# Peptides against a protein of PDB entry 4KTY, part 209

Target 1, 266 residues: chain A of PDB entry 4KTY
Amino acid sequence: YVLNDIGVIFYGEVNDIKTRSWSYGQFEDGILDTCLYVMDRAQMDLSGRGNPIKVSRVGSAMVNAKDDEGVLVGSWDNIYAYGVPPSAWTGSVDILLEYRSSENPVRYGQCWVFAGVFNTFLRCLGIPARIVTNYFSAHDNDANLQMDIFLEEDGNVNSKLTKDSVWNYHCWNEAWMTRPDLPVGFGGWQAVDSTPQENSDGMYRCGPASVQAIKHGHVCFQFDAPFVFAEVNSDLIYITAKKDGTHVVENVDATHIGKLIVTKQI

## One batch from the design tools (peptide; made by RFdiffusion4, then SolubleMPNN)

Design b2_p28_3_s1 (from b2_p28_3, 10 letters changed)
Fold by OpenDDE base, seed 3:
Structure b2_p28_3_s1 (fold): chain B 266 residues (1-266), chain A 28 residues (1-28)
Amino acid sequence: as target 1 above (266 residues)
Amino acid sequence: SLTKEQIEKAIEELIKKAYENMQSLYDS
């Protein structure tokens, strides 16, 4: 949806769902100009700016400051000495206007801030978009589509062996577009994520990944479908690391990841 | 097999790890 200026973002815990209002402000003065400026900073060809596939992928890279001095600097250590705490933002307008004015990344964001700004970017450019919240969102960093949780014999997590992690919740975006680069039936909603979770072919970006493809287990389709699939469908594999070096699978949980996926109706 | 308590503790550690990993990746 393009016309709605104010939205709701879901967050918190699966047992205590919370909502926050977010002002997208895609029609506010200077916002369209800023979105164009973002694409300029990305050195995006003019011919590609009419292609929602390219625009959403560039946006996923540029809304975060990694690699390219994009819009937002993330912070996850609860230290916000040189900017605004992520929870203090109420909308995208101030962030985008500060970026345009200063020409420097804005501090600070976390997933819902990234998603909020990205939603404004997409809607401002005429791409229908919404924010999605995934509770117990897996972060698969070894691309095996599962969460390998290594435990010591005493039951504590072995942090060295355990590479993957899980968010209590994570927010990303879905953008509506046709996908002529994919087989018929895999257009529509596409997952895109500007939170700099993983490197995708040289940049911290994610998507567009066909939601329909992911729902049907087609992870071979561009872009970043395996990562998005893992976020919502990874099995939790609990493995005890024995003192003798052997590994024993203690439990497999196929229901915990992606337990609840919520989005505001457009 | 694992107890419910062990599983809950493990999940808490995984969540903590998510935040720590992201901060580390961003700062590097």
Scores: peptide ipSAE 0.573, ipTM 0.926, DockQ to the pose 0.816
Fold by OpenDDE base, seed 2:
Structure b2_p28_3_s1 (fold): chain B 266 residues (1-266), chain A 28 residues (1-28)
Amino acid sequence: as target 1 above (266 residues)
Amino acid sequence: SLTKEQIEKAIEELIKKAYENMQSLYDS
């Protein structure tokens, strides 16, 4: 397996796909040391550091600053006055070295920055990894595997009733590993995500979720398979909330979410 | 039934909500 230190991340919209270069820099001086430091900050037992299942799950938690003073602070309000705008980063090296030096979370990241740094982390630790971009990526907040879109009678979205949301695009990672904790056939690529989207058993982390399990609808397999499944396969349910309190399903779209999933492994 | 315009507007609102929700969750 060849680990390239420069990659391409897909973003934008499904009908206007864009690319940005990203320098992973997994072989740069101090980067491996920083990855080990990240696991130290996570208080990860030495015995688990050789297990890609544990490492990738810890990494998904620690690449974001939530909960544990991890690597990156996210910002999604277009206000980046106290750090570096997410779009200004060109690679993982400066972020990781700043984290190691300051021992404080680095500002700021969004999904592609999280994915870029996470990719470096995984590759540094010998885990084959790639970045995946999902266009129209669902964020299911109630774990019902569908997107409930509540509308007023005039057709406008009822923001109070509508809890779920959709990303125009979202980036996460896939890590290659065996899954002896799962039935035979569900090893290989595992979805992991360091963007702090949802609480997973007490921490903002996600995965590893078997890609094969997701493809075959096995959402009962650890970890976070229902959430990942919903990201790529949720039906959009358009519901009109009537004044009398009744709900009417106006439309069901089973093809919009996960319209395009792009990944390139070289 | 919904018009194409209504659906497109709804999707745009959902996308806006995604960013707002993430910021809210992160700051909480």
Scores: peptide ipSAE 0.573, ipTM 0.928, DockQ to the pose 0.833
Fold by OpenDDE base, seed 5:
Structure b2_p28_3_s1 (fold): chain B 266 residues (1-266), chain A 28 residues (1-28)
Amino acid sequence: as target 1 above (266 residues)
Amino acid sequence: SLTKEQIEKAIEELIKKAYENMQSLYDS
């Protein structure tokens, strides 16, 4: 989880799982220096750099360019006019070295690119880390821990009323650390995500959220446990919005979200 | 209740929305 510099990232669909190789390159020349530079850009105190809780949270913010001119600019509209298409990247090294050299965000990334670069960052700093892929990953936009899908009477989605969304797949990271800030038993793997999905107390970051806490439904534990919980455990609520203004629950699916969560063991 | 076809179509729209929302959110 620290020494392996070549990895596999799962993507695609639950019924057609695909894999791509990713070179983390945490031992390549200039990579550690770049990771330190990232923390410098975040103005992180030296004392905090030894705390994996703080480091992983800062990393989740800084690997994305939003808020702080971090490492990667995302693009999800298939327009990559001024950079490299996300699918063209094969590893973290070129991205991180470009960032260090240019001192400007690198274009472009999507979830697996964010996760790949973030994995390198964590491993470079001695934090055991791995990439996790969640198929049918919910994006709860109104913090109610469920996906509210509003439909017209004909069954078509009402895009105006429907605020939540679902990724066919989403990649994030898990980092290994103790959590003295949480009750006993909630250390170990912590979910962290550098894809800028939600604002977390002032900036686009996510985690660390205790995997054990999420597993046992403890959404009150810092950081961002409700969001991560929703990603893997939201119910799909299908609601028909009738012309008379009434809402009728037509279906509830408690099995679709987080249907498959995959990570490589080594 | 909803048909299988309706559910499938709805999910496809939700996935489409995820990409659109992410792009919109990022650009804001």
Scores: peptide ipSAE 0.581, ipTM 0.928, DockQ to the pose 0.841
Fold by OpenDDE base, seed 4:
Structure b2_p28_3_s1 (fold): chain B 266 residues (1-266), chain A 28 residues (1-28)
Amino acid sequence: as target 1 above (266 residues)
Amino acid sequence: SLTKEQIEKAIEELIKKAYENMQSLYDS
């Protein structure tokens, strides 16, 4: 989880799982310097750099360019005219070195690119880390821990009634650390995500959220546990919005979201 | 209740929405 400089990232569909190799390259020349540079750009003091909680949270923010001129600019509209398409990247090294050299955000990334670069960042700094792929990953926008799917009477989705959405797959990271700020037992793997999905206390960042806490339904613990919980455990509630304004629950699916969560055991 | 086809279609729309929402949110 620290020594491996190449890995596999799972993606695709739950019934058609695909893999891509990713070179983390945490030992390559200039990468450690770049990671330190990232923390410098984040204005992270020296004392905080020894705390994996702070480091992972800062990394979560800085791997994306949002807010702080971080490493990667995301693009999800299939327009990559001013950079490299996300699918063209094969590893973290070129991205990080370009960032260090240009001192400008690198274009472009999507979830697996964010996760790949973030994984390098964490491993480079000695934090055990792995990439997690969640198939049918919920994006709970209203923080109600459920996915309300509104349908018209004809069965078509009414996307205007909710901002909630679902990724066919989403990649984030888990970082290993103690959590003295949490009750005993909630250390270990912590979910962290550098894909700028939601604003967390003023910045596009996510985590660290205790995997054990989330696994046991404890969403009250910092950081961003409700959001991560929703990603993997949201119930899909299919609601027919009738013309008269009434809502009828047509179906509830508690198994679709987070149907498969995969991580490489490396 | 919904048919399997209706559910699948709904999910597809939600997936499409995810990409659209992310782009719009990111650019905001």
Scores: peptide ipSAE 0.490, ipTM 0.895, DockQ to the pose 0.816

Design b2_p28_3_s2 (from b2_p28_3, 8 letters changed)
Fold by OpenDDE base, seed 3:
Structure b2_p28_3_s2 (fold): chain B 266 residues (1-266), chain A 28 residues (1-28)
Amino acid sequence: as target 1 above (266 residues)
Amino acid sequence: SLSEEQKKKAIEELKKKAVENMQEIYDS
């Protein structure tokens, strides 16, 4: 989880699982310097740079360009005229070195690119890390820990009322650390995500969220446990919005979200 | 009640929405 500089990232659909190779290159020349530069740009105190909790949280913010001119600009509109298409990247090294050289965000990334670069960042700094792929990954943006799907009477989704969304797949990272700020038993793997999905206390960042806490339904622990919990465990609530303004729950699906969670073992 | 076909269609729309929402985050 630290020494391996080549990995595999899972993607695609749950019924058609695909893999792509990713070169992390955490030992390549200039990469450690770039990781330190990232922390410099984040204005991290020196005392905090030895704390994996702080480092992973800052990393989750800085790997995306949102808010702080971080490493990667995301693009999902299939227009990549001003940079490199996300699918063209094969590893983290070129991205990080370009960021260090240009001192400007690199274009473009999507979830697996964010996760790949973030994995390099963590491993480079000695934090054991791995990439996790979640199929049918929920994006809960109203913090109710469920996926409310509003339908018109004709069966079409009411996009205005439906705020939440679902990824066919989403990639994030897990970082290994102790959590002295949490009760005993909630150390170990922590979910961290650099894809700028939600604002967390003023910045687009996510985690570290205790995987053990989430698995046991404890969403009260910092950081961003409710959001991560929702990604993997949201119930789908199908609601028909009637013309008279009433809402009727038509169906509840507790098995669809987080259908498959995959990570590579070293 | 909803048919399985209706639910599948809804999920496909939610997938499209996910992409659109993320693009809006960067365009804002």
Scores: peptide ipSAE 0.489, ipTM 0.904, DockQ to the pose 0.819
Fold by OpenDDE base, seed 4:
Structure b2_p28_3_s2 (fold): chain B 266 residues (1-266), chain A 28 residues (1-28)
Amino acid sequence: as target 1 above (266 residues)
Amino acid sequence: SLSEEQKKKAIEELKKKAVENMQEIYDS
């Protein structure tokens, strides 16, 4: 999880799983310097740089360009005229070196690019890390731990009643660390995500969230456990919005979200 | 209750919304 500098990222659809190679390159020239530069740009004090909790959380924020002129600018509108299309990247090295050289955010990324660069960042700093792909990954925007699907009486989706959405797949990272700030047993793998999906205490960042805590339904622990829990375990709630303003639950699907969670084996 | 086709259609709309929402975050 630290020494392997080439990986595989899973993507696509749950019924059509695809893989892509990704070169992490954490040992390449200039990469460590760039990771330190990232932490400098984040204005991390020296003491914090030795704490994987702080480092992973800062990395989560800094790998995306939101808020802090971090590494990657995301784009999902299929307009990549001012940079490199997300699919054209083959690894982290060029991205990180460009960031270090230009001192400006690099264009463009999507989830697997964010996850790839973040994985390099973590591994470069000695934090064991892996990329996780979640198929049918929920984006719970209102923090109710449900994926609400509002339908009109005619059966058409009403997208105005909620901002909840579902990715066909989403990639994030798990980082290995102790969590002295949590109860005993919730160390180990921590979910961290640099794709700027939600604001977390003033910044677009996510985690570290204890995988063990999430697995056992403990969403009260820092950081961002409810959001991560929702990504992998939200119930789909099909709600008919009646003309009179009432809502009727038509169906509940507890099996769709997080249909498959994949991480590359060592 | 909803038909499987209705559910499928709804899911596809949610997938589309995910992309749109994400772009809005970056454009904001």
Scores: peptide ipSAE 0.440, ipTM 0.890, DockQ to the pose 0.867
Fold by OpenDDE base, seed 2:
Structure b2_p28_3_s2 (fold): chain B 266 residues (1-266), chain A 28 residues (1-28)
Amino acid sequence: as target 1 above (266 residues)
Amino acid sequence: SLSEEQKKKAIEELKKKAVENMQEIYDS
């Protein structure tokens, strides 16, 4: 396994794929120390630091600042006056070193920044990792494995009733590990995500979710398999909300979500 | 039934909602 310190992240639209370079810098001075510091801030027991399941789950929580004063503050409002715009970052090193020096969350990140920093974190700690981009990535908010789109009778979206959402693209990570906590065959690549999309047992974190389990529809396997499954395989359910309070399913689209999942082979 | 244009418009609204939802997480 070759650990490259420079990578490519895919983004944009499924019909207009774009790429950006990202310097992971896992071998740069102070980066490993910072990764250890991140685990210290998480108050992670020393005994757990050798377990990639625990490490990746803690990392998914700590790379975002939510809950625990982790590494990155997310921002999506296009107002970045109090930090660095997400698009201005070119790698993980400056972010991690700033976090270590200031001991305060760094502003600002979005999905590719979270994924880039998380990739560095995993690789520094000896966990094989890669970034994955999912085009038309669903965010299921009610854990029903569907994207419920509620429409008014005029065809416009009812924003009050519609809780689910979809990203044009979303980046997360896959980490390679054995899963002795799962049945045989569900080790290997595990989806982990540090973008704070959903609360998982009290914290904004995600994974590790077995990629093999997701592919075979085993959403009962820890961790966060239903959420990850929904990101890549949710049906779009178009529902008209009638004036009388009844709901009518107008259309089901089983092909839109997870239209393309891209990752560079390592 | 829904037209393709209606579906497209709905998807665009969902994309906007994704951004708004994430911002709300950090604002809360």
Scores: peptide ipSAE 0.496, ipTM 0.907, DockQ to the pose 0.841
Fold by OpenDDE base, seed 5:
Structure b2_p28_3_s2 (fold): chain B 266 residues (1-266), chain A 28 residues (1-28)
Amino acid sequence: as target 1 above (266 residues)
Amino acid sequence: SLSEEQKKKAIEELKKKAVENMQEIYDS
């Protein structure tokens, strides 16, 4: 989880799983320097750099360009005129070295690119890390731990009322650390995500969220446990919005979200 | 209740919405 510099990232659909190789290159020349530079740009003090909780949280913010001119600019509109298409990247090294050289965010990334670069960052700094792919990954936008799907009377989605969304797949990272800030037993793998999905206390960042805590439904534990919990365990709530203004729950599906969670075993 | 086809269609719309939402975050 630290020494391997080539990995596999899972993507595609749950019924048609695909894999792509990714070169992390955490030992390549200039990569450690770049990771230190990232923490410098975040104005992270020296004492904090020894704390994997702080490092992983800062990394989740800085790997995306949002808020702080971090490493990667995301693009999802299939227009990549001023950079490299997300699918063209094959590893982290070129991205990180470009960031260090230009001192400007690199274009462009999507979830697997964010996860790949973040994985390099964590491993480079001695934090065991892996990439996780979640199929049917929920994005709870109103913090109710549900996917509320509002439908018109004809069965079509009401996009105005429907705030939540679902990814066919989403990639994030798990980082291994102790959690002295949590009750005993909630160390180990921590979910962290550098794809800028949700604002967390003023910045687009996510985690570290204890995987064990989420597994046992402890969504009150820092950081961002409710959001990560919703990504993997939200119920789909189908609600018909009647013309008279009433809302009627038509269906509840507790099996669709988080249908499959995959990570490469090292 | 909803048919399986209606649910499938709804999920596809949610997938499209996910992409749109992310682009909006970067455009803001």
Scores: peptide ipSAE 0.503, ipTM 0.908, DockQ to the pose 0.872

Design b2_p28_3_s3 (from b2_p28_3, 11 letters changed)
Fold by OpenDDE base, seed 3:
Structure b2_p28_3_s3 (fold): chain B 266 residues (1-266), chain A 28 residues (1-28)
Amino acid sequence: as target 1 above (266 residues)
Amino acid sequence: SLSKEQKEKAIKELEEKAVENAQKIYES
């Protein structure tokens, strides 16, 4: 989880699992320096740089370009005229070195790219880390721990009313650390996510959220446990928007989100 | 209530294909 510089990232569909190789390159020349530079750009004080809780949280913010001119610009519109298509990246090294050299965000990334770069960042700084793929991953944007799917009477999705979204798959990271800020038993793997999805107390970041806490439904523990919980455990609420303006809950599906969570073991 | 087919259709509509072999998302 620290020494392996080549990994496998799971993606695709739940019924058609695919894998892609990713070169983390945490030991290659310039990479450690770049990771330190990232923390410098975040204006992280020296005292915090030894704390994996702070480092992983800062990393989750800085690997994406939002708010702070971080490493990667996300794009999901299939238009990548001003950079590299997300699918073209094969590892973290070129991205990080470009960021260090240009001092500008690198275009473009999607979840596996964010997760790959973030994994390099964590491992480079001595934090055990792995990439996790969640199939049918919910993106709850109203913090209600459910996916509200609004349908027209004809059964088509009402895009104006439907604010939440679902990824066919989503990749994030788990980082190993103690959590003295949490009750006993909630250390170990912590979910952290650098893909810009939702604002967390002022910036696009996510985690560290205790995996154990989430598994046991303790969403009150910092950081961003409700969001991560929703990603893997949201109920789908099918709501029909009637012509008269009323909303009717037609169905609740508690089994669809988080169909499969996969990670490579070392 | 919704049929299984209706739910599957809705989920399919919530997925937008992005880059080949990349994420399928729904953004609104």
Scores: peptide ipSAE 0.314, ipTM 0.769, DockQ to the pose 0.272; fails the geometry check
Fold by OpenDDE base, seed 1:
Structure b2_p28_3_s3 (fold): chain B 266 residues (1-266), chain A 28 residues (1-28)
Amino acid sequence: as target 1 above (266 residues)
Amino acid sequence: SLSKEQKEKAIKELEEKAVENAQKIYES
């Protein structure tokens, strides 16, 4: 997980799983220096740089450009005229070296690009890491651990009331570390996500969240466990908004979100 | 109650992100 510098990222859709090669390049010239530069830009104190909990959380924030002029600018509108289309990237090295050289955020990324660069960052700093792809990944924006889908009486989505969304797929990272800040048993793989989705205590970042804790329904432990839990386990709540202002729950689907979670084992 | 088709349609409409842009992701 640290020594392998070429990987495979799963993407596509649950019924059409695809793979994309990604060069992490954590050992290439200038990459370690760039990772250190990223931590410098984050104004991370030296004492924290040896702590994988702090490093992974800082990396989660800094791989995206939001808040802190981090590495990557996201774009999801199919307009990439002022940079490189997300699909054109084949690895982390060019992105990181451009960031180091220009000292400005690099355009553009989406989830697998964020995950790829973040994976390089983690591995470069000696943290075992892998990319995880979740198909039908929920984005819960109101922290209620469910996807509220409001429908008009005609069956169309009410966009004014419906604020939650679903990715056909989403990529994030898992980093291996001990968690002395958590109860015994919740070390190991920790979910971290650099794709800017939700604000976490003032910055767009996510994790580290204990995978073991989440698997056992423990969402009370730092960091951002409720959000990660919702990504993989949200119930879909279909609510019809009546013309008279009343809301009626039509359906509950507990099987759609997190339909498939895949990762490369090495 | 909603049909399977109605639910699938709704989910398809929600395959977007509110942050940055409320658009379906580009993956091709």
Scores: peptide ipSAE 0.317, ipTM 0.744, DockQ to the pose 0.383
Fold by OpenDDE base, seed 2:
Structure b2_p28_3_s3 (fold): chain B 266 residues (1-266), chain A 28 residues (1-28)
Amino acid sequence: as target 1 above (266 residues)
Amino acid sequence: SLSKEQKEKAIKELEEKAVENAQKIYES
């Protein structure tokens, strides 16, 4: 979880699982220095750099460019002018070295790129980490732990009213650490995510959220447990917005989100 | 209200997505 330099990332569809190789390169020249530079750019004090809770949370913020001119600019429009298409990246090294050299965010990333770079960051700093892929991953925008899908009377999705969304797949990271800030038993793997999805106390970041806490429904535990819980366990609620302003629940699907969560066992 | 057929169509529309790049189902 720390020493492996090359990994495999799962993607695609739940019924058509695909894999791609990713070179983490945590031992390559300049990579550790770049990770330290990332923490410098975050203005992280020296005392906090020894705390994996703080480091992973800062990393989740800084691997994305939002808020703080972090490492990667996300783009999902399939038009990647002025940068590198997300699918063209094969590892973390070129991205991190470009960031260190240019001191500007690198274009472009999507979830597996964010997860790959974040994995390198964590491993460089001695935090055991792995990439996790969730198929049919929910993006809850209003923290209600459900996915509200608004439909027109003709059955088409009303994009204006529908704020929540579902990724066909999403990649994030799990980092291993003790959680003295949580009750006993909620250490171990912690979900952390550097793909910018939701604002968490002023920044686009996510985690660390205790995997054990999420598995047992303890969404009150810091950090961002409700969001991560929703990613893997939200119900899909199909709602028809009527002309009179009323809403009618047409369907509830409790099995669609989080159909499969995959990580490579190391 | 939506008919059963309309609901099934909507669900199918949302589920039938397969791309290499990660995409939100409702935005494709």
Scores: peptide ipSAE 0.094, ipTM 0.663, DockQ to the pose 0.207
Fold by OpenDDE base, seed 5:
Structure b2_p28_3_s3 (fold): chain B 266 residues (1-266), chain A 28 residues (1-28)
Amino acid sequence: as target 1 above (266 residues)
Amino acid sequence: SLSKEQKEKAIKELEEKAVENAQKIYES
């Protein structure tokens, strides 16, 4: 995981899975220096840099530009006049070197770009890491571990009431580490995500969340386990908003979210 | 209860897709 400098990222739809190559380039000239620079910009002390828990959490914050002038600016509106379209990137090296040179956030990224750059960051610092793609990935933004879909009486979605959303696919990272801050058995792969989705204790960051904890429903474990759990296991709650103001639960679907989770075995 | 078609329609509306690789639009 640390030594591979070329990877495959899964994307597309659950019924039409696609792959793209990504060059991580963790051994290229200037990349390690840039990763150290990223931690310098985060004002991370030297003692913390030896802790993969702290490093991965800082990385999840710093790979996105929000809050801290981090590496990448996200854009999803098909307007990329002031940078590079997300689909034009083929690897992490150009992005990281541009960030180091300009000392300003690089435009633009989407989830696989964030995940690609974050994977380089982790591997460059000696943390085993891989990219994970989740199809039908939930975005719970009210912290209730479910997707509330509000419908009008005619069956159309009420966009004013419906705040949660679903990605057809989403990419994040898993980093391998010991978790002495958790009970025994919850080390190993930890979910971390640099795509700016939700605020976590004051910053757009996510993880590390124990994959084993998520699998066993332990959402009380730090960090951001409820959010990651919701991404892969939210129930879809269909609620009809009646004209009289009442809300009626019509259906519950426990099978749609997290339909397929894919990662390359390398 | 909702029909299969109604649920599929709702899910389609719920999935906000971008042109590049069909991701939802982030809040600014």
Scores: peptide ipSAE 0.152, ipTM 0.712, DockQ to the pose 0.443; fails the geometry check

